# Peptides against a protein of PDB entry 6RGO, part 325

Target 1, 392 residues: chain A of PDB entry 6RGO
Amino acid sequence: MALKLLGFNQDATCFSVISSNKGVTIYNCDPFGKCFELEKSTSNDEELDFLVEMLFSTSLIAVVDKTIGASKRKKLKIVNTKRKATICELTFPHEIMDVIMNRKIICVVLKSDQIFVYDISCMKLLRTIDVRGEKLKSTSKFRNSEAVGDIGVRVSLSTDNNSILCYSSYSKSDKENAPLNDIVVFDALKCIQINVLPAVHQSNIVCIACSPDGMLMATASEKGTIIRVFKTIDTENDEPILVNEFRRGSRPSRISEMKFNHDNTLLACVGESDTIHIFALPVTTTEADANEDDTLQQSSHSLSSSINGLQYISKGLANRFGKIIVSKIPTQSQQRHVAYIKIPENAKYRIGFPKDTTNTIHICGEDGNYLVYSIPRNEVGPCTLVKSNTFD

## One batch from the design tools (peptide; made by RFdiffusion4, then SolubleMPNN)

Design b2_p27_5_s1 (from b2_p27_5, 12 letters changed)
Fold by OpenDDE base, seed 3:
Structure b2_p27_5_s1 (fold): chain B 392 residues (1-392), chain A 27 residues (1-27)
Amino acid sequence: as target 1 above (392 residues)
Amino acid sequence: ELIIPELSEEQLEELKKLLEEAEEAEK
């Protein structure tokens, strides 16, 4: 049977799948089993396509039926899974491309490169973000997005209550073919732009992850060879906004998903390659809790990989050439994975980090495998399989 | 046109309860 993976919820307690015969199924991870099923409304042999976003382990889901013609592709349903009832239905002017939520905010991304930001508690519209801006509205030839492939606005939202929204934006080049290679950081609650990171890649950004606390973001381009990690906010200490560069590989490969773990110590990525990569992030010791006297001489070999190669282009040139955030970090400073998981070629996988176990990763495949891996702490190597289940 | 339904008090209380369940699962 053709399975299509929708993904894990925010805490990796559940994952959602589309089964061609059944419709949408939500699985609980522990104990493993079906917790919800949304039957297909039609007996037709049409390929089922849905967006499903689940709010943690709650009975709140957002659903978009992309199967049954252009009218339903514009409808967002908020559903109570315990009642099997629609709470409300929103209709948009354009096809829904993505839906992301946390406890405070729901974001709806449209094919028009618009982001609608709602207060989830009352479904009131807080903001419409037009990523193309006003100048490109006049040349509203919708690029027939059929011919230019799966390049659209990418979004990620912090899972915390701060509700930091990161999205890809068009470079300020007056070229009709401006790449989606800028990142905007947005406070979704206050509806304020916090930061703009220009030209974070040379090509379109195809994957973004926000950290759970909204303090970090990871980006990957269409090439998927380099992952960059940035601070979302400017720090007072003149610290570089670019905190890490990771090398996934030398061969181009699309990254479909990235996630931080709950303590921002790990970044995982998955995509079209046979390998899930897990990278270690430097622990940003916030100076505050240094008071506990625990004299454990852990020889923290601070992998202070001295990123000495960041030529600080001095503040004076930044006014004339917009903040060149991406200094050419020497290729030698590109960190490799700390851990990996081998997956079947051509199987699409999704990843999730459970809250309670920072060194555990959940993965699920369109091959019908749900797998739990332990991440090695002190060595570079393969993850260890801890638990496996199958689903249909 | 963007159609946003006006939520009833019952729908708002249902949303509130689901969001409270999400906040309790964080603690």
Scores: peptide ipSAE 0.417, ipTM 0.879, DockQ to the pose 0.852
Fold by OpenDDE base, seed 2:
Structure b2_p27_5_s1 (fold): chain B 392 residues (1-392), chain A 27 residues (1-27)
Amino acid sequence: as target 1 above (392 residues)
Amino acid sequence: ELIIPELSEEQLEELKKLLEEAEEAEK
């Protein structure tokens, strides 16, 4: 059967798939099994296309049916899976490209490069962000985006209640074909722009991940060779803080998904390559004033693995034109993966991090495999397969 | 026009209950 992966929920307790014969199926990860099925309403041999966003392990899902006709592609259904009932339906002026949610916010991305931000509790519109309208203020002509159906606004939302929204925006370049290579950081609850990261890549951004707490953001371009990690909120002298620059590979390969783990210690990426890469992030020791005297002499065997991660505090070279060029970390200081998973060639995989186990990653493939891997902490190497299940 | 249907009280209560279930699952 042709499977299409929709992805994991926020805590990787569930994943969603489209089966050509059944429609949308949601699987529970542990215990492994089907927890919801949305049957195909039509006997037509039309290729099923859906967006499904699930709110954690709850019975709340957002669904867009893209299969049949231009009208359904503009409709967002909020569904109670336990009742198998539509709670409400929203109709948009343009095709829905993406839907993301947390406990407070739903964001709907349109083909018009508009982001609609809703309060999930009442489905009231809090904000419309017009990414093209911001570009028009900079005199750049509309891209006739007829041909490049795959270059649109990318978004990621923090899974916490802070509701930090990161989205790609058009650079202020006078070029007719300005790339989507800026990032805007937006407080979705307060409806305030917090930060703007200009020209984070040379080409369009095709993948964004926000950390669960909204404090970090990872970005990848169409090249997918370099992943950059930034602080979202914090700035140094009004300049964006580049925390890490990771090298996925030397060869171009599209990254389809990135995820942080729940403690911001790991970043995983997956895409068109035969390899899921897992990168270690520096633990920001918050100097919490641990004044409390509790003497537990845990013998810190300092395995001084000299990861001389030169924190190249990239001094923003304020070039004479007032454009903050995020100074490239020298190619020699680019960190590689600490762990990896080999996947079948041409198999599309999705990734998720469970909340309870910071060293575990969940993956699922269009090959019908659901796999749980253990991530090595103290060595650079392959992940270990812990559990496997199959689905159809 | 963006047709935002006003949610009925019953629909709002159903949403509220599902969101409460989502907040309890994190504790």
Scores: peptide ipSAE 0.425, ipTM 0.881, DockQ to the pose 0.817
Fold by OpenDDE base, seed 1:
Structure b2_p27_5_s1 (fold): chain B 392 residues (1-392), chain A 27 residues (1-27)
Amino acid sequence: as target 1 above (392 residues)
Amino acid sequence: ELIIPELSEEQLEELKKLLEEAEEAEK
């Protein structure tokens, strides 16, 4: 059967898939099994396409049927899975491209480059963000949205109640073909723009991940070779703070998803490559505890190990992008532990981090595999398979 | 045109209950 992956929920307790024969199925991760099934509404052999966003392990899901006709692609259903009933249905002027939610907010991304922000508790519209309209009155002709097949506004939302929304925006360059390479950080509850990160990549941003607490954001371009991690809210001299830069690979490859773990110590990425990459993040010590004058005589054992660690001080980036203050990553934390998982070539995978086990990752594939891996803490190397299940 | 339905009291209470279930799952 052809499977299409939708993804994990916020805490990786569930994942959703489309089965060509059955419709949408939601699986529980532990105990492993089917917890919900949305039957196919039509007997036609049409390729099923859905958006499904689940609110944690609850019976609340947002569903968009993208299979049949332009009208259904504009409808968002809020469904109670226990009752198998639609609570409400919203209709949009344009096709829905993405839906994201937390306990406070639901965001709906349209093909028009609009983001609709709702209070989930009452489905009241809080804000419409027009990513095209926020361009200065540069007479740049509306990009005919027809030619921009796979490049649209990308969004990520914090899973916490602070509801930090990160979205891709068009650069302010007077060029007719301005890339989607800016990031806006938005307080979705207060409906206030907090920060703007200009030109974080040279090309269009195709993937964004917000940390669970909304304090960090990861970005990847259409090249997918470099991942950048920024602070979302904090700035240094009104300039964006680049916390990390990771290299996924030398070959261009699209990144489809990125996730932070619940304690912001790991960033995972998946895409068209045969490898899931897991990067270690430096623990941001909050400066508050620096007052303990613990005069630990660090015996200066001068292990002059001349590891010519390539200081990729890319001196070149400082001149072309505005003064992105690269926080001085302490030279001693150079051992960025990287873990990896090998996946089948051309298999689409999704990733999720469970809350209770910060060194565990859940993955699922269109090959029908649900896999749980342990992430090595102190070594660079492969993850260890802990659990495997199959689904159809 | 954007069509936002007004939710009934029953729909609001159903949403509230599901959101309470989500807050309890975080504890």
Scores: peptide ipSAE 0.423, ipTM 0.882, DockQ to the pose 0.863
Fold by OpenDDE base, seed 5:
Order: structure tokens, then C-alpha cells, then sequence
Structure b2_p27_5_s1 (fold): chain B 392 residues (1-392), chain A 27 residues (1-27)
């Protein structure tokens, strides 16, 4: 049977899958088992496609039926899984491309490159963001819907109540074919633009991850060779702060998903390659003035491999087009993964970080495997498989 | 046109309860 992965919830306590025969199934991770099933509404042998976003471990889900030929591709359903009842249904002018939520906000991305921001508590529209409207009005030729391949607006939302929304925007160029290589940082609660990171890649951004606290963001282009991590809010001399630049590989490969762990110490990425990569982030020691005197000298030489100091490469270089591009970190300063997981080359995988175990990663595959790995702390190497389950 | 249904008081209370359950799971 063809399985299609929808992904993990915010805390990796659940994951969602599409089964061609059953429709949508939600699995609990621990104890492992089915917690919800949404039956397909049609008897047809159509290839099922859905968006499902779950609010943590709650009975609240957002569902879009994206099945080809379905009149429902413009409809968002808010569903109580415990009651198996639709609470409300929203209808949009265009096809829904993505849905993301936290405890405060739902964001709905349309094929029109619009983002609708809702207060989840009352389903009130707070803002419509027109990502195309930020283009000079002269270049507003709708990309012919056929030539808009997999390149659309990408979004990520902080899982905390601050509700920091990061989205890809079109570079301010007089060119009709401006890339989606700018990032906007947006306070989704206040509906205020906080920051704009111009030209963070040379090509279109295809993957974004926001940290749980909204303080960091990771970006990858269609090349998927370099991942960049930025501060979301802070600027240095009115320039974006590049915290890290990671090298995933030398060969181009699409990144489908990235996630931070809950303490911002790790960034994982997955995609079309046979390898999940896990990168270490520098721990920002907040100098809390822990004045307390306690003298215990135990000289445990923790090999703090000096994560070479945060080279805040603030210096955006103006490219030959007069645009500030974030300067590439010298190849010697590009960090590699600290850990990895090998996966089947032809299986799509999704990733999640559980809240309570910052050195654990959950993964699931379209091959029907749910796997829990331990991440090595003090060495560069493979992750250790801790738990394995299968689903159908 | 964007069709947003007005939520009934029952639907709002159902949403509120599910959101309260989500806030308790963070503490």
C-alpha cells in the first residue's frame, strides 16, 4: 500500500500518515499506536493527498483534503478528533498549499502566494499577507500556474506563544523572475513585520525552520548544500545576524524538512538524500550572573571542543545587482554534521524532536517505519537506534 | 470570496477547552 507522510506534531508525540485504503491515520509515539483515523470520503481509487496539522497531543486538528479533482482543496476543516466532528470549515479563494499552527495562531498558505493569519481561539482573520504584493506592481504577472512547480512561499512558525512567523518573500528586483530568496520575520500576534533578511540564498528558498522560541531560523535553497542559521529579531548594524552556516553535502539534494530541538542546541535536516544530518548549534551561554560562590574545582576536562566563536558575519556584500547578499562563510568555517542517520534512498522520511529528551530524535518513513534514535553528545558519528515500530 | 463562518458560542467554548488542554500540557 502507498503510505504518504504528513509529519510529526510540534513536540513529536504524534505523527500523521495517509494510507491509500484508510485515509488519514494519526499515531501516538509513546505508547506506540493509532490514536485517530479519518476515513476517506470517496470510494474512488484516487491518490489521496491531505494536509493535517495537529495541535500538540490535543484533539484539535486542521485538515485539508488536497486529493486531485476534489472540490475541497480550498477548504480548511478544524476537527475535534475525540468527537470526530468538524468544529468549523473555512473556504479560501485559492488552493491551500500549507497549514501551520500553534496554541495562538493558524497560518494558511495559498497557491496565490498569500498567507492568511488567524487567531485560533475564535478563527478571526488577523492579517492577509500578500507575498506577491511586495513585488513592484509592474511585475505582478501571475506565474503561470503550470510553470509554478514546487517553488512557492515557505513558512515556519514558532511553537511557543510568541508566534514568530518566518516566510520566504520575493527579492526586490525589477526582474519579472525574482527568486523567493528573502525572508520576512513576522509577529503573527501583533501582525507586525519584525525583520527582513534580504537574499539569504542565491536561489529560491525551499525549506525554512523556526526555533521553538522563535529566536533562530534555518534556511535552505533548492540546492540544499548549505544551511544558514540566523537570529530572527536581533540585528547588528541594521544587518541580519548569521549565527551558523552548515554544509549538508557537496552534491545538490533537496531538503524537505528541518527542525530545531527544544533547547536550540541541535538542527536536523531530511530530504531526498540517504542521510538525515544533525548539526550542533553553539550554546549561547546567557551570562546569568550566577554569583554563587560554590568552589567545587572538579577539573573535568570536558572537551568543550571550542565551537569556534560565533563569527557574526554581518557583512552582507552587495552583489552585482546592488542587492545585499549574506556573505558566504569561508568554506573552512562551514561546520559539518555532528550526527547522522542512514535512511533508505527511495523512502521519504519526516523528523521530530521530543520536548523532554533533547538528545533524542523521532523519525518516520513512507516505508512504514517509526524509529527513535539517540544522538551522540561527545562524539561525531551515527545515531543509535533505541526503538523501532512499524505501521501500515 | 473568503467565506468565514461566524462561530457559535458552543463552537467557541469547544475551541477554548481544546486550547486550555494544550496550555496545561506545557506546564
Amino acid sequence: as target 1 above (392 residues)
Amino acid sequence: ELIIPELSEEQLEELKKLLEEAEEAEK
Scores: peptide ipSAE 0.410, ipTM 0.875, DockQ to the pose 0.869

Design b2_p27_5_s2 (from b2_p27_5, 11 letters changed)
Fold by OpenDDE base, seed 1:
Structure b2_p27_5_s2 (fold): chain B 392 residues (1-392), chain A 27 residues (1-27)
Amino acid sequence: as target 1 above (392 residues)
Amino acid sequence: ELIIPELTEEQLEELQKLLKEAEEAEE
C-alpha cells in the first residue's frame, strides 16, 4: 500500500501516516501499535493528502484535508481522537500549507505567506503575520504566487510554553525575486518580534527547526549542503550569533526535516539523501553553575580534540548595500556529522527525539518501518538499531 | 474571509480538558 508520512509528535511518542486505503493512522511508539484511525471520507481513488499535528500523546489533533479537488484545503479541524469528534472547524481565505502547535499556541501557515497565531485554549486569533506585507513597505511588486511552486514560508515552534516561533521571511532587497532567506524570531504568546536574522543563506530557506526551549534554531537552504545553527534571542552587537555550521554533504540534497533533541546536544536532519545525519552541538554551559567548588579530581582523560575555538567572527560584512551577510564560519571549522543512519534511497523518512532518552532517535519510513536507534556518545560512526517494528 | 466560529462553553471545556491532560503528561 502507498504510505505517506506526516511525522512524529513533539516528544516522539506517536507518529502519523496516511494509508491510501484507510486514511490517517496514528501509531503509538511504545507500546507499538495503532492508537487512532481517521477513515477516508471519500470513495474516490484520489491521492490522499493531509496535515495532522498532534499535541504530544493527547487526544487533541489538528487536521487539514489537503486531498486534490477537496474544498477542505482551507479548513482546520480540531479533533478529539478519543471521541472521534470535531471540537471546532476554522476556515481560512487561502489553502493551509502547514500547522504547528504546542500546549499554548497553534500556528497556521497559508499559501498566501500569512501565519495565523492562535491561543489554543480558546482558539482566539492573537496575530496575523503577513510575510509578504512586511516586504511591501519596500516598493517591491507582489511576486505572482503562481510561479513559486515549492518555496513557501517555513515555520518552527518551540515545544515549551515560551512558544518561540521562527519563520522564514523575504530579504529587504528591491529585487523582484528576493529570496526567502531571512529568519524572524517571534514570541507567539506576547505577539512581539524578538529578532531578525538577515540573509542566513544565499538561497531560499526550505527547512527550519527550533529547539524545544526556543533558544536555538537550525536552518537549511535549497542546496541542503550547509546547516546553520543560531541563537534565537541573544545577539552580539545587534548581530545574529552563529553557534554552529554543519556540513551535511558535498552534493546538493533537499532537507525535509530537522530536529533538536530535548537537551539541545544533538541536531538530526533527514531528506532526499540515503542518510540521516546527527550532529553534536556544544553544550552551552550556562555560566551560572561555575561557583560549585567540587574538587572531584576524576582523571577523565581529556580527549582534547582541539575543537579550535569557534571564533565568533561576528564580522558582519556590511556589503555596500546595507545587507548584513552572516559571516561564513571558515571551512576548516565546519563540523561533520557525529552519527548517521543509512536509509533506503527514495524512501521518505521522518525523525523524532524522545524526551526520556536523549541518546536515542525514532525514525519512520514510507517503506512501513518504525525504527529506534541508539546514538553513539564517544565515537563518530553509525547508529545502532535497538528496536524495529513494521506498519501498514 | 476568515471564519472563526465562536466556541461553545462545552467546546471550550473539552479543549481545556485536553490541554490539561497535555500539561499533566509532562510532570
Scores: peptide ipSAE 0.412, ipTM 0.874, DockQ to the pose 0.879
Fold by OpenDDE base, seed 5:
Structure b2_p27_5_s2 (fold): chain B 392 residues (1-392), chain A 27 residues (1-27)
Amino acid sequence: as target 1 above (392 residues)
Amino acid sequence: ELIIPELTEEQLEELQKLLKEAEEAEE
């Protein structure tokens, strides 16, 4: 059967899939099994496309029918899965591209590069963010989305109640083809812009991950060779703080998803490559536990490649062009993965980190495999398969 | 145009109940 993966929920306790024959199915991870099914309403041989965002392990889901020819592409349904009932339906002026939620906020991304931010408790609109801004209203050329793949506004929301929203924005370049290479950090509850990270990549950002606590963000461009991790809120000398720069590979490959684990110690990435990469983040030792003198000289060969080389090239022409983050980190000193998972070629996979087990990763594939892996901490190597299940 | 239907009291109560279930699952 043709499966299309929608992804894991926030805590990786469930994942959702589209089956061409059945419609939308939600699986529970432990115990493994079907927990919800949305039956196909039409007998048409049309390729089904949906957005489904689940609120943790609850019966609350947001659903968008994106099927071609469907008048429903502009409709968001909030559904109680236990009752199999629609609680409410919102209709937007443009096609819905993405939906993301936590316990406080639901964000709806439109094809118009608008983000609608709602208070989930009452479905009240808090803010409309126009990512194009007022200046681009004149170029009514909708990029004919036919030719160049899904280059649109990307969003990520913290899973905590702080509701930190990270989104890609257009650089202030006077060029008609400004890249989506800026990041805006937004407090979705207060409706305040917290930070702007200009030109974090040279090309369009295609993947963003916010940490669960909203303190970190990871970014990848359409090249997918370098992943950058930034602090969301903090700045040094009005410049973004780059915490890490990871090399996924030397060959271009699209990254489809990135996730932080619950304690911000790991970042995983998946995409069009045969490999899921897992990177270690530096543990910010809060200075508090400095007192236990336990002299365990664990020769952690911390490959602390001294990231000392990040210089913003503020060439004097940059007053109109946002400061480009140029990594001066030599290609050889870029941090590589600490762990990896090999996946079938051409299989799309999704990733999730469970809350309770910071060294475990959940993955699922369009091949119908749900897999649980243990992540090695003390060595660079493959992850170990712990559990496997199949779905259809 | 954005069409936002007003939620009925029953719809609002149902939504709030599901959100409460999401908060209690974190304790």
Scores: peptide ipSAE 0.399, ipTM 0.869, DockQ to the pose 0.877
Fold by OpenDDE base, seed 2:
Structure b2_p27_5_s2 (fold): chain B 392 residues (1-392), chain A 27 residues (1-27)
Amino acid sequence: as target 1 above (392 residues)
Amino acid sequence: ELIIPELTEEQLEELQKLLKEAEEAEE
């Protein structure tokens, strides 16, 4: 059967798939099994296309039927999976491209490069973000709509209640075809722009991941060779803070998904390559107040791997032309993966990190495999397969 | 025009119940 992966939920307790014969199926990860099925309403041999966003392990899902006609592709259904009933239906002026949610916010991305931000508790519109309208205030002409290609606004939302929204925006370049290579950080609850990261890549951003706490963001361009990790909120001298620059590879390959683990210690990426890459992030020791005296000398042997290469390139000369040149980490200081998973060539995979096990990754494939891997902590190498299940 | 149907009281109560179940599942 042709399977299409929709992805994991926020805590990787469930994943959703489209089956050509059955419609949308949601699987529980542990215990492994079907927990919900949305039957195909039509007997037509039309290729099923859906957006499904699940709110954690709850009975709340957002569904967009993209299969049949331009009208359905503009409709968002909020569904109670226990009742198999639509709670409400929203109709948009343009085709829905993406839907993301947490416990407070639902964001709807349109083909018009508009982001609609809703309070999920009442489905009231808090904000419409017009990513094109911000560009039009800069004298740049509309991209001809005929570039039907995969270039649109990308979004990611923190899974916490802070509801940090990261989205790609058009650079202020006078070029008619300005790339989507800026990032905006937005407080979705307060409806305030917090930060703008200009020109984080040379080409269009095609993948964004926000950390669960909203403090970090990972970005990848259409080249997919370099992943950059930034602080979302914090700035240094009003400039964006680049925390990490990772090299996935030397060959161009599209990254389809990135995820942080729940403690911000790992970043995983998957895409068109035969390899899932896992990168280690430096643990920011918050200087917690050193006051309380409790003497537990757990001698954690810090394997001082000489990460001498984080030269904080100090005070960049503010050259008079207000292009914040994000100081490119020298190519020699680009970190590689600490762990990897080999996947079948041409198999599309999705990734998720479970909350309770920071060194475990869940993956699922359009080949019908659900796999749980253990991530090595103290060595660079392959992940170890812990559990395997199949689905249809 | 964006036709945002106002949620009925029953739809709002159902939605709020599911969101409460989502908050209690993290504790």
Scores: peptide ipSAE 0.405, ipTM 0.869, DockQ to the pose 0.776
Fold by OpenDDE base, seed 3:
Structure b2_p27_5_s2 (fold): chain B 392 residues (1-392), chain A 27 residues (1-27)
Amino acid sequence: as target 1 above (392 residues)
Amino acid sequence: ELIIPELTEEQLEELQKLLKEAEEAEE
């Protein structure tokens, strides 16, 4: 049977899958088992396609049936899984491409490159974001949607109540084929644009992750060779917005998903490669007043020395060409993974970080494996398998 | 048993009520 992975919820306590025979199944991670099942609406041997976003471990899910007809692909159902009842159905002018949520906000991404931002508590529309903007509507021939099926607006939402939304936007370049290589940082609650990060990659951004607290974001382009990590907020301190640059590999490979752990110490990535890569983020030690006593020589190998290669392009050039955020970091200063997991080449995997265990990663595969790995702290190497379960 | 920790049944009922009241107000 063909399984399709929908992914983990925000805290990796549950994951969702599409089974060709059953429809959508939600599994609990611990104890491992089925939580909920949505029966397929059709008797036909049509390839099932769904969007399912779950609000943490709650009975609230957002569901889009993409299997049948252009009309259903425009409908978002809010479902109470405990009651097995639809709370509401929202109809959109265009096909729904993505749905993300937290405790405050639902964001709905349309094929029109629009993002609808809702207050989850009352399903009130707070904002419609038009990523193409009014000026581009006149000149943008509909990208013939057939050949470039997977280049659209990408979004990520902070899992906290601050509700920081990061989305890909079109570069203001006068080129007919402007890439989706800008990032906008948006406060979804206040409906305020916080920041714009221009030209964070040379090609379209295909993957974005926001940290749980919304303070960091990670981006990958179509090349998937380099992952960049940025601060979402311009600090008043002349600190670089680009905090990390990681090398996934030398060969181009699509990254399908990235996740931060709950303390922003790790970034994981998965995609078309045989390897999940885990990168260490430098802990910004806020100098909390360490009282004197415990002389535990944590050999904080000050990774501070390698960041010095970001030559501050002087404030004067930034005004004329936009903030050149991406200096040419020498290819030699790119950090590699600290840990990895080998996965089957032909199986799509999804990743999640549990809240309570910052050095544990949950993964699930279209091969029907749910796996829990321990991440090594003090050495570069493979993750250790801690638990395995199978699903159908 | 679904461990449903964070969105209460009351919050879901409130959401349903608010949505129904909004639909009834547009008629």
Scores: peptide ipSAE 0.339, ipTM 0.755, DockQ to the pose 0.042

